# Peptides against a protein of PDB entry 5H65, part 46

Target 1, 294 residues: chain A of PDB entry 5H65
Amino acid sequence: QYLERTPLCAILKQKAPQQYRIRAKLRSYKPRRLFQSVKLHCPKCHLLQEVPHEGDLDIIFQDGATKTPDVKLQNTSLYDSKIWTTKNQKGRKVAVHFVKNNGILPLSNECLLLIEGGTLSEICKLSNKFNSVIPVRSGHEDLELLDLSAPFLIQGTIHHYGCKQCSSLRSIQNLNSLVDKTSWIPSSVAEALGIVPLQYVFVMTFTLDDGTGVLEAYLMDSDKFFQIPASEVLMDDDLQKSVDMIMDMFCPPGIKIDAYPWLECFIKSYNVTNGTDNQICYQIFDTTVAEDVI

## One batch from the design tools (peptide)

Design b1_p21_2_s3 (made by RFdiffusion4, then SolubleMPNN; from b1_p21_2, 10 letters changed)
Fold by OpenDDE base, seed 5:
Structure b1_p21_2_s3 (fold): chain B 294 residues (1-294), chain A 21 residues (1-21)
Amino acid sequence: as target 1 above (294 residues)
Amino acid sequence: SAEQKLRQELVETAAKLDDEP
């Protein structure tokens, strides 16, 4: 649907909900640091969560490492198991389970590893050599996902998280339901294990100024706005630099707003009730920032 | 067999985690 450009002063006087096309300058934005703008979003309950920090994961995996792998759960039709004893840390035992496809071990680049008792460092090392890694623990009758506070699936540098509220975890043997045990599509793995996958999103507040008025607009976007996936940006220095460059372009430090480029975007207004106070808020949607600033 | 060789490689990889950077 075609929308005519509307000045901010006019928008600020109108009732919600409505959609607008605007042209404005980015006076300021929050948060200023990129890592603070990346969140996890549940598509079902819509809860926003912080991406766990390395320190948080260290604690979770350290706790998992205190548990002894159950020998009875090793070497099933689904996976072959190997116990690795570390040279340090008084001979800590780690169980590595190699998931098979129809009873056959796949190539390393197609192989899913289940890790029981591994540290973050060890898991990261393995994720660089194998297709995917799932942190697990010994349950009563089967291996189970270790903790939804940690990634349920690690592929290279990508950490996939699940929603604690919406997920109903199933045991590892449910991976048998997957016909193809080589590609390890995150959504398929999640479905098999009863996980609602979280989505990485950029969350920012833009202060927009077109000379007629000033408006704050909320941005929640996965990959459209910057044309950069939020899921990859935290682990890729080049992508981080790209986002920083884009933000610096639209909101350059040390110069006056008169010299800022114009940003064209779509915003929608909506009503928010906070107690007895009714407020109109704005959200950016269906917008891609162009590298070629007009 | 090719399968046995692959199994050996995977097991060896898991066993050498301490030696990998």
Scores: peptide ipSAE 0.198, ipTM 0.816, DockQ to the pose 0.012
Fold by OpenDDE base, seed 4:
Structure b1_p21_2_s3 (fold): chain B 294 residues (1-294), chain A 21 residues (1-21)
Amino acid sequence: as target 1 above (294 residues)
Amino acid sequence: SAEQKLRQELVETAAKLDDEP
């Protein structure tokens, strides 16, 4: 596992695949804006997707809110249902289903809510009071997940998304398969509902320079590099500031590269075929900046 | 009861939601 440091000039001459330990300066990086660097990644099909914008979610939930909850699907063994009619939105029907644990309603901090007909704002507010929220709709025979373009599970400020390509959705009653209906582990919920969960990842391209050569390395990391979860950063101003500070530390504006700190990291090379052209690419792996800054 | 508490939380939340324009 131990790797000796290799200068970039040597790496650039070698065939892929290989792993390297390097010491280099971060000359530049892309994208420059944090919100552009956070993506959703499917661990199965490896498709990278944009994190839906609030506006996108508004549309989805607004559309869902036009549908009337089916009375026949209310109050099952799995959940108790409460319906209310909004006062300010032309009498829109909203259904909240409280998932029970072995027939017993749990405490709010352990309770999963199924929300039918809720707006983004309403869902977000509810997610602050209860353990988890799943946006749902009335299907033919059961409640169903509303839309994989929206979060399948919201826990506090964390939005969990699923892969449309790889998921084979099952009805909400499949939550019955969960023995523990209090913790609501996202992976367990996803499995029960036939969802392949997407992973939040930082996706960035680093231009690294050690004085012997220049190399572009790809960063795709969820929580190791910055020691900040990509899943939380978009919803936390302090975390955003932290990432910005880290990047500014490595690549300070208005300062010459000679004064940049050295970054020690691991990179792996790999072959990529683009049509008839074969190229070698590089990816950062197993690197934490907090430990690697010298 | 836990049920009453949950329902109360919902009612309170819903009330707040209705107050929003």
Scores: peptide ipSAE 0.226, ipTM 0.847, DockQ to the pose 0.013; fails the geometry check
Fold by OpenDDE base, seed 3:
Order: C-alpha cells, then structure tokens, then sequence
Structure b1_p21_2_s3 (fold): chain B 294 residues (1-294), chain A 21 residues (1-21)
C-alpha cells in the first residue's frame, strides 16, 4: 500500500495503532551477532524460541539412543526396517526405517528415513544422502516422533522444528495420508503428524533516526527483509556474510551516522500494556532492503 | 530388479553409518 513518508517526530506523537512509511538511518541494532537474531516463531501461539544448539540436540539424540527399538514396529507397509549395530560404540542399536511409496522404495534422493537411536552426526550424514530424516522412537503401537525439542524433519542442512504447545502429535503411520511420498514437503509432513511448524525468523531491534526523532522498531521477518531465508542462514556461510554486509552497509562501524545510508521502511505502531503502564511499540513490516553495498 | 537393487543399496548405506566420513 502507498503511504506518505512521515517524519519520526510526528510518529512519536501519535497514538497507536497506525502504519507509517519512514526514511531513517539505522543508528544501531541489537543483537549484534547474527546467530542471536535467528529465532523460531510459532504462527499460532506466537511464542519465540531459541534455535537449539548442536549440544542440545546431541543430548536429545543420546537419550533417544538409550531406548531399544521395538521389533514389533519394524517392517510395516509404510517402511522397511534395518537394524544396525554400531562397531565403535559398544554395539549400540540403530533402527533405520526406509519409507516406501506405494509399497516401493523410492530413489535415495526421494526417500524419507526414520531414524531410531541415531546420533546427531549419523542423522546429519544420512540427511546428506537421502531426501529427509525424521528422528523417531518406538511408541506403544507405532513409531512416534522422538521429541519436538529436536527437529521433526531434517532435509540436508535444514532443521524443521515444531511447536510443543500447539502440536498434537500423531503417530508415524499418519504419513500414509500423504499422496506424494517422494517430495516430503515439510508442511505436509507436519500436517500429517499433527505438528505446528515453527518458522525461522530474524528478530532484531533497530534504533532509527531521521534527524527529527529517534525510535526503536522491532524486526521479525523470515525472508523478506534481507531477501535471505532465516531458515538457511545459520547453515550457510555465504548467506551469513550477506546479512553481515547488509547490516554493515546500513550501520557501518567506525563511521559517523551522518554518513549512514538512508533506510526506507514501513513501521506499524501498537500498544503494549505492562500492568499499569501503557507503551507504544513499533514494528517493521513489509520491507525489503537492498544488498547493494555502495 | 531395480527395486531390489535400490533396497540393497539403502540397506548397505544404513549398515555403514559409522564408517562414513
């Protein structure tokens, strides 16, 4: 939508909620570290969560590896199972289930693996060779997702997470509802398993200054602002560099603000009530910044 | 068959999980 540019001084005097188009300089931003700005957001309950670290995942998968796969759940119409005993880890049992499409195993690049008892390292290795990996455990009557604290789906280097609060997990056999068992679209997998998928988002606070006033604006964006998916940035050095370059362009270190480029963006104001205190906050929306470094 | 070959390949891959770099 077309909005006329409004100076920050005028915005600061107005009641919320309203939408504005602004032109301002990025005086500063938080957090400074990119990895700290990437969060998981639930589209339903709107909770923000930290992206689990490798160490966190290691613990989860190690715990999962202490459980013995149930033989009764192996080799169903949905999947073929192979039990593997590790050579170098005291004979740890790992169950690998290969999901079939209409009773036929698809190509490796189309194949979904269900992993029971695998380590993070093993899962990552498999995810690089097969289409997708789901960490699972033996339930009472069926395989079940291992833990929503871990990815419910791993595709290459992308970890897909689900919301613990909003999800109502269903057993693995519900994957049968998927007509296409080759592409393994994350949203489809999530739907089949009763998972509300979390969204990777950039979460930052911008201090904006247009010379008439200063305000803080909140940024929560998945892929529009930087034109870089938040879901991919943590695992891609080039994308990380790109984001860093963009931020350095708008907020160059060691340079006076007078030399900063102008940022054009949309912001919306909204009211936040903390007890007896009413505060007006601002959020950046529908904004894309260029990557061109001048 | 092609299916059998693929199945075998997948099984073999699973068996080499800890042997792969």
Amino acid sequence: as target 1 above (294 residues)
Amino acid sequence: SAEQKLRQELVETAAKLDDEP
Scores: peptide ipSAE 0.201, ipTM 0.820, DockQ to the pose 0.012; fails the geometry check
Fold by OpenDDE base, seed 1:
Structure b1_p21_2_s3 (fold): chain B 294 residues (1-294), chain A 21 residues (1-21)
Amino acid sequence: as target 1 above (294 residues)
Amino acid sequence: SAEQKLRQELVETAAKLDDEP
């Protein structure tokens, strides 16, 4: 949609909701640390969650590793099982279940592993060799997802999370419903297991200044604004550097704002009511970073 | 066989894991 540019001073005087095209300088932004700007968003309940830290995951998997795999749940039509006894840690038992496609074991690059009793380090190493890894535990009658506080699916360095509030977990045997047991599409896996997948999003607050006024705008974006997926940025140093470079370009440290590049973006206004206080807020939408260097 | 390859890769991975404290 085409919108004419509106100065911030005019926008600040108008009622919400409205959509605007603006040209402004990024005076400042928060949070300053990229890691803090990446969140998990539920598309159903819209709750924002923190991405678990490595330490958080360590605790979850360590706890899971204290549980002994149930021998009765090994070697089903869905998967072949192998028990691995660690040399260290007093012979900890780890169950690895290789998911079969129509009764046939696939190649490693197509194989989904169900891991029972693995540590974060072990799971990460396995995820680098196999297509996907699901941390599981022994349930009463079937394997079950270990914990939604941890990834339900790990593909390489990508951790897929589910919403605890919106998910209604189903047992691992529900993976049988998948016709293709080689691609392991996260959404398909989530659906089979009753998981509402969370979406990685960048969440930032921009202070915008066009010389006529100052406005704070909220950014929640998954992959359009930076043209970088929020789902990959935390595990990729190059992507992190790219985002940092972009932010430094628009908001360079140690330089006067007069020398800042112009940022063109779309913002929408909306009303927020806190008791008797009515406030107009602004959100950036449908925007890819672009500067006017002319 | 595919199974042998998978198991071999697991063994190789496990061997590396066992070297970690």
Scores: peptide ipSAE 0.232, ipTM 0.851, DockQ to the pose 0.013; fails the geometry check

Design b1_p21_2_s4 (made by RFdiffusion4, then SolubleMPNN; from b1_p21_2, 13 letters changed)
Fold by OpenDDE base, seed 1:
Structure b1_p21_2_s4 (fold): chain B 294 residues (1-294), chain A 21 residues (1-21)
Amino acid sequence: as target 1 above (294 residues)
Amino acid sequence: SSEQQERQSLVSYSKTLDDEP
């Protein structure tokens, strides 16, 4: 829908909810560091979560590695199991379960590995060699997902997370419901395991100034605003540089705002109740800035 | 509503940013 441009001074006087097209300068933004702007968002409960750091994952996998794989759960119709005993870590046992497609072991680039007792380093190495990795643990009767605080699926450098609040985890044998056991689509894996997948999102606050007024608008976007997936940016230096370049273009350091480029975007207003105070907030939507840079 | 939850999440996030140096 076409919206006419509205000056910020007029917007600031209007009641919410409304949608606007604006032309403004990006006076400032928060957070300044890109890694702080990338969050995990649940599409069901809408909780924002931090992306776990390597240190967090190390702890989780270290804890998981203290558990011995259950021999009774090895070698099922779903997977073939191999066990390794480490020499340097008090004889830690690592189990790797290779998921079969119709009883046949897929090619390495199509194979899903279930890893039990692996460290973050080991898991990452395996995820680079194989298509997909799921960290698991031995349950009572079946393998189970290790922990939703860790990725439920790792594909190369991409970590897929699930919502602890909204997920109702099912045992690993539920992967049998997948007809295609080669592609390992994250959403399909999540569905089979009862996981509500989290979405990577950029979350930022923009201070916008058009010379008539100043307002703050939130950005919550997965891949449209920068035309860069939030799911990939943390693991790709080039993508990070691209985002930084975009932000530096709109909000260049060390120069006056008068020299800043104009940003055209859509914002929507909405009411928020904060205790006894009712305030109007603004959110950027349906806006792509990357195309304006080309 | 889902929209309200999203809004609250953003507001909560904004507050955390204000507390950061």
Scores: peptide ipSAE 0.051, ipTM 0.651, DockQ to the pose 0.515
Fold by OpenDDE base, seed 4:
Formats: sequence, C-alpha cells, structure tokens
Structure b1_p21_2_s4 (fold): chain B 294 residues (1-294), chain A 21 residues (1-21)
Amino acid sequence: as target 1 above (294 residues)
Amino acid sequence: SSEQQERQSLVSYSKTLDDEP
C-alpha cells in the first residue's frame, strides 16, 4: 500500500493503531551488541526468549551423555544404530542412529542422524559432516527428543529450536510420517515431532529523529530488514560484519547526527497496556535497508 | 530491565494481531 511520508511530530499526536511511512535519522539503537539483538520468537504464544548459549547447551548435552542408550531401541525399521564407547569419561556410550529412506541409508549429505549421548562438540562435528542431526534420548518405548532447551534439529551451523510451551512432543518414530526422508525440512520435522518451531528474529529499539520529533520504534524482523537471516548471523562472521557495517552506516560512531544518513522506513503504531498505564508503541515493518548500503 | 519491557510490548502487540479477525 502506498503511504505518504508523515513527519514524526504529527505521528506523535495521533492515536493508534496506524501505519506510517517516515524518513528519519537513526539517532541511536539498542542493544548495541548484535548477539544481544538476536532472539527466538514463538509464532503461537509470541514469547521472546534468548538464544541458548554454548554453555547452556554444554550442560544439557553433558547431562544427556550420562544416560546409557537403551539397546532395545537400536536398529529399527526407521534407523540403523551404531554405538561408540569413549576411551575416557568412564566409557561413555554414544549412539548414532542413521535414519533410512524406505529402508535404504541415504548419502551422508542427505542423512539424518539421531545422536544419543553426544557432547555439544561431538554433535557439532557430526552436523558438519552430515545434513541433519537431532539430539535424542532413550524414552520408555522409543527414542525421544532430548530437550527443547537444545536444538531439535541441527543443519550445518543452523540450530533449530522449539517452543517448550506450545510443543506437544511425539516420539522419534513419528518421523515415519515424512514421505521424503532425505531433505529434512525443519518445519516438516517439527510437525512430525509435535514441535512448534521458534523463529530467529532481530529485536532492536531504534530511536528515530527527523528534526520535527523523536520516537522509539521496535524492530522485530527475521530476514527482511538487513536482508540477512537472523538464524544464520550468530554463526557467520561475515554476516555479523555486514550487520555491523549497516548499523555503523546509519549510526556512525564519533560523528554528529547532522551528518547521519536518512533512513526511510515504515512504522506502525499500537496500543500497549502496562498495568494501569496505556501507551502507544511503534514498530518498524516491511522495511529493507540493505539496498541503501550496496 | 528495558529489554524485558520491550519483549512484553512486542508480545502484547503480537497477541493483539493474532486476535484480530
């Protein structure tokens, strides 16, 4: 939809909800550190949560590694199992289950691995060699997802997370419902396992100034604003540098705001109730800035 | 924290949007 440009001073006087096109300078933004701006968002319950740190994952996988794989759950029609015993760590057993496609093991680059008892380091190493990895544990009757606090699916360097609140986990044998057992689309895997997948989002607060007024607007975006996926940025130094470059361009350090470039964007206003207080908030939407940088 | 307030605001907004027909 076409929107005429509206000055911030006019917007600040209007009731919500409304949509606006604006031209303003990015006076400041929060958080300043990129890793702090990347969050996980549930599309169902709308909860925003932190991306788990490596230390958090280490704890989860270390705990999982203390449990011995159940021999009764190995080598099913769905997967072939291999067991390794570590030389150290009191002979820890690690089970790797190779998911078959119609009874045949696929190529390594198309194979889903179910890892039981692996450490974060081991899991990451395997994910670099194979297409997809799911951390699992032995349940009562079947393999189960290890923990929704950890990724339910790892593909290369991408960690896919699920919502603990909204998910109703199903056992690993439900992967049988997938017709294609080679591509391992995250959404399909999630659906089969009863997982509501979380979305990586950039969450930032922009202080915008057009010379007529100042307002704060939230950015919650997955891949449009920077033309960089939030799901990949944490694991890619080049993408991180690109985002930093974009932010430095719009908000250069050590330079006066008068020299800042103009940012054109769309914002929407909405009402928020915080206790007894009603306030109007603003959110950036349908905006791409990457074209201005290239 | 300011971040918690921001999250609450975004969550509240998102819920409102989903409730709209």
Scores: peptide ipSAE 0.032, ipTM 0.529, DockQ to the pose 0.059; fails the geometry check
Fold by OpenDDE base, seed 3:
Structure b1_p21_2_s4 (fold): chain B 294 residues (1-294), chain A 21 residues (1-21)
Amino acid sequence: as target 1 above (294 residues)
Amino acid sequence: SSEQQERQSLVSYSKTLDDEP
């Protein structure tokens, strides 16, 4: 879409909802730390959630590791099971279920592992060696997803999460509905298991100043603004550096705002009612930051 | 609407952001 540039002073006088193209300087932004800006968003209920920290996952998997795998659920038509007893930790049982494709075990780089009783460290090691890992537990009649507070699917360094509110979990045998049991597309896995996948998003508040006025605009974006996926940034140092460089470019520390580059973006206004207070808010949309800022 | 719900979620979260350094 094409919009003429509108000065902030004019925007601030107008009623919502409207869309604008603006040119402004990024006076400041929040949060300042990148890891605080990455959230999980539900496309259905629109709840924003924190990305679980390693410590949170440790607790979940430690709790899961206290449960003994049910022998009756091992070695089905869907998967072959291997059981290990740890030498330490009071003989903890760990079950690894290798999902088969048409009764045949796929190559390691195509194989889905179901992990029962594994620690975070063990799960991460396996996810790095194999294509995909799902943390599971023994249910009454079938294996089930361990906990939606943990990833439902781990692929390398990517953790896929589901919405607790919107998901209606189904048992692991529902993976049989997948025609292709080698690619393990996250959305397909989620659909089979009754999971509403959460989306990684950057959530920030920008204070924008064009010299005519100042306004705050929210950014909620998955991969367009930085041209960097929010889903990958937390696990990739180079991507983190890139985002930091972009933010430092637009809002350099220790430099006066007069020397800041101009940011061109689209913003939309909308009305928010908080009790008796009516407020107009602004959100950045359909914006990609330019590589070269003049 | 879903859009309104999304906006409300963002506004609710923004209160937390305002308290962040």
Scores: peptide ipSAE 0.048, ipTM 0.644, DockQ to the pose 0.492
Fold by OpenDDE base, seed 5:
Structure b1_p21_2_s4 (fold): chain B 294 residues (1-294), chain A 21 residues (1-21)
Amino acid sequence: as target 1 above (294 residues)
Amino acid sequence: SSEQQERQSLVSYSKTLDDEP
């Protein structure tokens, strides 16, 4: 349905919930650092969480590497196993399990690797070579996902995360339920393992000013606003530059707001109750700004 | 098989790189 443009001063006086079309200048935005704006969102419980830092992952994988792979869980109908012993002082054992499709090893570029005892560096290197990697550990009766604080699936440079609250983890043998063991679609892998996959989203606060009023609106978007996937931006310098360019275009440093371009977008209002205080919040929706820039 | 040999080679190569300073 078509919405007429409404001035911010009028919006600020109205009750929620409502939808508006606006034309305003982006006075400022938070956070200023792009990497701080990228979050993980659960589609089921709707919690937001930070994307784990490399240092956090290092700790998780180092802890996992302290456990020796169980020999009894090697070489099943689902996967063939290979063990390496590192030359370091501890002689760390690393197990790589190559998942088979109907008892046959797929092509290397289509093969899923299960990694047990690997470091972040080793896992990333293997992901670059074999495309799909799952960090695992030895359970009592089967291999299991290592930790939901780490990616459940790494494909190239993309880390796929699961929700700790909503996931009910199943053992690795549940990958047998997949008819096609070559494509390794993240959602299919997640479903097989009982994981609710998290979504990468941009989360920002925009301060909008149209000369009649000032309004703060939240942006929570995965790929529409910038026409750039939030899932890829952290690992791609060119995509980062593109987002920075867009933000600098709308909110250029060193010039007055009078010279800023106009931003046209849709916002929705909603009520939030914090104790005894009722607040009206605003969220940007169904808006693309980068069509002419990217 | 050639495929198995390739996988072993690639995995081994990746591991050796991690052991290098």
Scores: peptide ipSAE 0.038, ipTM 0.629, DockQ to the pose 0.013; fails the geometry check

## One batch from the design tools (peptide)

Design b1_p22_1 (made by RFdiffusion4)
Fold by OpenDDE base, seed 5:
Structure b1_p22_1 (fold): chain B 294 residues (1-294), chain A 22 residues (1-22)
Amino acid sequence: as target 1 above (294 residues)
Amino acid sequence: SFDSPLTDEEKTFLKEMREKLN
């Protein structure tokens, strides 16, 4: 879609919904901290959630570790099991289940692990050695996903989360439906287990100023705006530095706005009604900063 | 049986994990 540039003063006078091309300076943005700008978004119910912190996960896995793995659920046609017993006062038992492909154990780089009673530290170490890890618990008749408040799948440093609202969890034996038990595609695993996967997104509010007016625009984007995946940025220092560099470029600290670079982007207006109050809001779309720096 | 496809290095890793867990 081709759009001519429209000044903000004109946009602020128009009814919604409409699409615009603008050229403006980034006066300010919220939140200022990168970790606060990364959220989890459900593509089905559209709920936004915070990414769980390490402390949150520690609690979940500690609670899981209080439950003893059921010996009757070990060593099925789907997986082979190994059990460890800790020497602490609680006598924690940890079960690691190695998922097989047609009865054959794959190599570590192709192997999915199911873990009962593991700590976050232990799980992270295993995820760096094997293809993937799923935290599980013993159900009545089968292993089940431990908790959707924790990742349903960990691949390296990437944590995959599911929506509690939209997911209808199925037991672990449903992984049998996967023909390929070596690549462990997150979406395929989610589908097999009845999980609606959440999407990592950047969520920010930009205050834009072109000299004719000031406008707040909402940004929700997974990988297009910065050309950096929101799913990877929290675990990669270099990617974090890149995002910070971009934001500092457009909104340099300690510098007057007159010296800021111009940002060209697309915004769309939309109506928000809360009771008798009607408000027009704006959202950035189809914009990549690397291509729009002028 | 679960360690049959593992390399010596990977077996060592699992051994270390066992020691850590115990």
Scores: peptide ipSAE 0.034, ipTM 0.687, DockQ to the pose 0.012
Fold by OpenDDE base, seed 1:
Structure b1_p22_1 (fold): chain B 294 residues (1-294), chain A 22 residues (1-22)
Amino acid sequence: as target 1 above (294 residues)
Amino acid sequence: SFDSPLTDEEKTFLKEMREKLN
């Protein structure tokens, strides 16, 4: 949507809700650390969650590894199973289930693995060799997703998470509903298993200054603002560098704001009730910034 | 039949993984 440019001083005097096009300098932003700006967002309940750290996942998978795979759940029409028993670690058992396509084991690059009792390290290694990995556990009648606090699907270096509040988990055999058991589209897997997938988003607060006024604007965006997917940035050093360069370009350290470049963006105002006080807040929308490295 | 679609490299990987599990 095209809008005429409005100075911040005028915006600050107006009631919400309204949409504006602005030209301002990025005086500052929060958080300063990239990893802190990446969150998980539920499209249903709109809850924001932290992306689990490696240490968090280690704990979850260690706990899962204390459980013994149920032999009765091995080798179904959906998957072929192989069990490994460790000689150390109290004889930990790891079950790997290779999901079949129409009764046939697919190629590794098309194969989904279901893993019981694996460590994060083991799971990650397997995810590098196969199409996808789902951490699972033995339920009463079927395999089940291990824990929504961990990824429900791992594809390469990408971890897909689900919303605990909005998801109603179904057993693994529901993957049979997928006609194509080779592509393993995250949304399809989620749907089959009753999972509401979380979305990776950049969450930041910008302090904008156009010389007439100063306001704070909220940014929540998955892949438009930086033209970089939030889902990939944490696992890609080059993408991280790109985001850092973009932010440094607009808000260079050690330089006075007079020398900052102008940022053109769209913001919308909205009303927020904080206790007995009503305040107007601002959110960036439909805005793209690009890195310009000379 | 488990490793039928796997490359030699992948088979080696799984073997090594098994060894690491032991």
Scores: peptide ipSAE 0.032, ipTM 0.679, DockQ to the pose 0.012
Fold by OpenDDE base, seed 2:
Structure b1_p22_1 (fold): chain B 294 residues (1-294), chain A 22 residues (1-22)
Amino acid sequence: as target 1 above (294 residues)
Amino acid sequence: SFDSPLTDEEKTFLKEMREKLN
């Protein structure tokens, strides 16, 4: 897909929608703090959501822990159940359900745990010992996902979230539809449970300047722009530093824009209606800075 | 039967979890 370079001054005069290849300097960007730029995006309804903080999750799991696991839902063909009763918390019951593969318990590194009544701390610890963890609750006839405000799947330090608007949740027994119950691919789990998975995205606004004009472009990207997954950056200090370094390279603090490097990228224009006003906006797409820096 | 697919470390972890919950 070849596009000729177009100066910003020309782009600013053209109607939308169109696609452009540009060469410009990154005059400024927002938000400045990386953690503020990471959002959850629904590929269907296109809503952006904040990534829940630890405190938010604590509340959700604390509330879930007030519910008693239903004994009737323990030890099915899908999973074997172990129950712990706390002594220091007035007998809080925690249920851990080990999902079986064809009736056989898999190795821990292949095993999915369903956790009922666990705290965030307990869930996180278990997620480091087993393949995956799903927070659940006792439903009427089956275990069900606890809350879409919390991760529907935790793999190590990666939290997978689902869209509340677009998901039609199904009970846990629908995991039986998965032929292979050892890999636990997030998309497969989501499909089985009727979840529309959210995507981690970097969301930023770039002010671009090529000397002929200035243009604000919206960036919404999962892993292409920085060649760093948005899904991993919040939990990895090294990845955070890498992103910061990239941004500092293109937009160095305390230096005049004349000394900034040139950025080659693709942008697309689109129309936005704001009341009676029709405006043209721009979005960066199909751009990798590591390859497009000149 | 829960312990069959678990390593010694994981068994210890679960034991510790039980102790923590108690």
Scores: peptide ipSAE 0.033, ipTM 0.684, DockQ to the pose 0.012
Fold by OpenDDE base, seed 4:
Structure b1_p22_1 (fold): chain B 294 residues (1-294), chain A 22 residues (1-22)
Amino acid sequence: as target 1 above (294 residues)
Amino acid sequence: SFDSPLTDEEKTFLKEMREKLN
């Protein structure tokens, strides 16, 4: 929908909630480091979470690797299992379960692996060879998702996470409910396992200045603003460079704001209550920045 | 067979993984 451009000075005087179209310069933004701006957002409880770092995942998978796969859970109608035993002093056992489609083992590019006892390195390697990987553990009667602090589904370099608060985990055999056991759509997998998927989002605060006024606007966006998926940016150097380039373009270092390009965007105002204080805040929405902005 | 639907590269990978795990 079309909105007329409104100067920031006028916006700052108006009550919330309202929607505006603005043209302003990006005076500054935070956080400055890209990896700090990427968060996980729950669409249900709306909590923001940090994306686990490699070190965090190492710990989780290392802990999982200390657990011995239950032999009784091997080779079901859903999956075929292969187990390796390490020769280290602890005798780590790793089980890889190949999920079948109607009793038939699919091609690797269509195959979901359930991995039990694997390290992060092993899991990552497998995710590059097969369609998807789910880290699992042996439950009492079935395989279960290892830990929601780790990805519930890994597809290539994309790690899919679930909300600990909102998810009610179900055992792995619930994957049987999926008619299509070849595409492994993350949302479908999540639904089958009782997981509320988290969404990767860029979270930034922009200080906008149009010469008439200055306001801070909140950006929470998954893939529209930069036309780059937040879900992929952390694992792709080229995408990272692209985002950095965009931000440098709007906020060139060592240059005065007078030379900054104009940013056209939509913002909405909303009320926030902090104790007894009522504050008006602003959020950017439905905005895509052009790479070749003049 | 676990390896039947796999490419030669994937078979090699699994073999290497097996060796690594052992």
Scores: peptide ipSAE 0.034, ipTM 0.688, DockQ to the pose 0.012

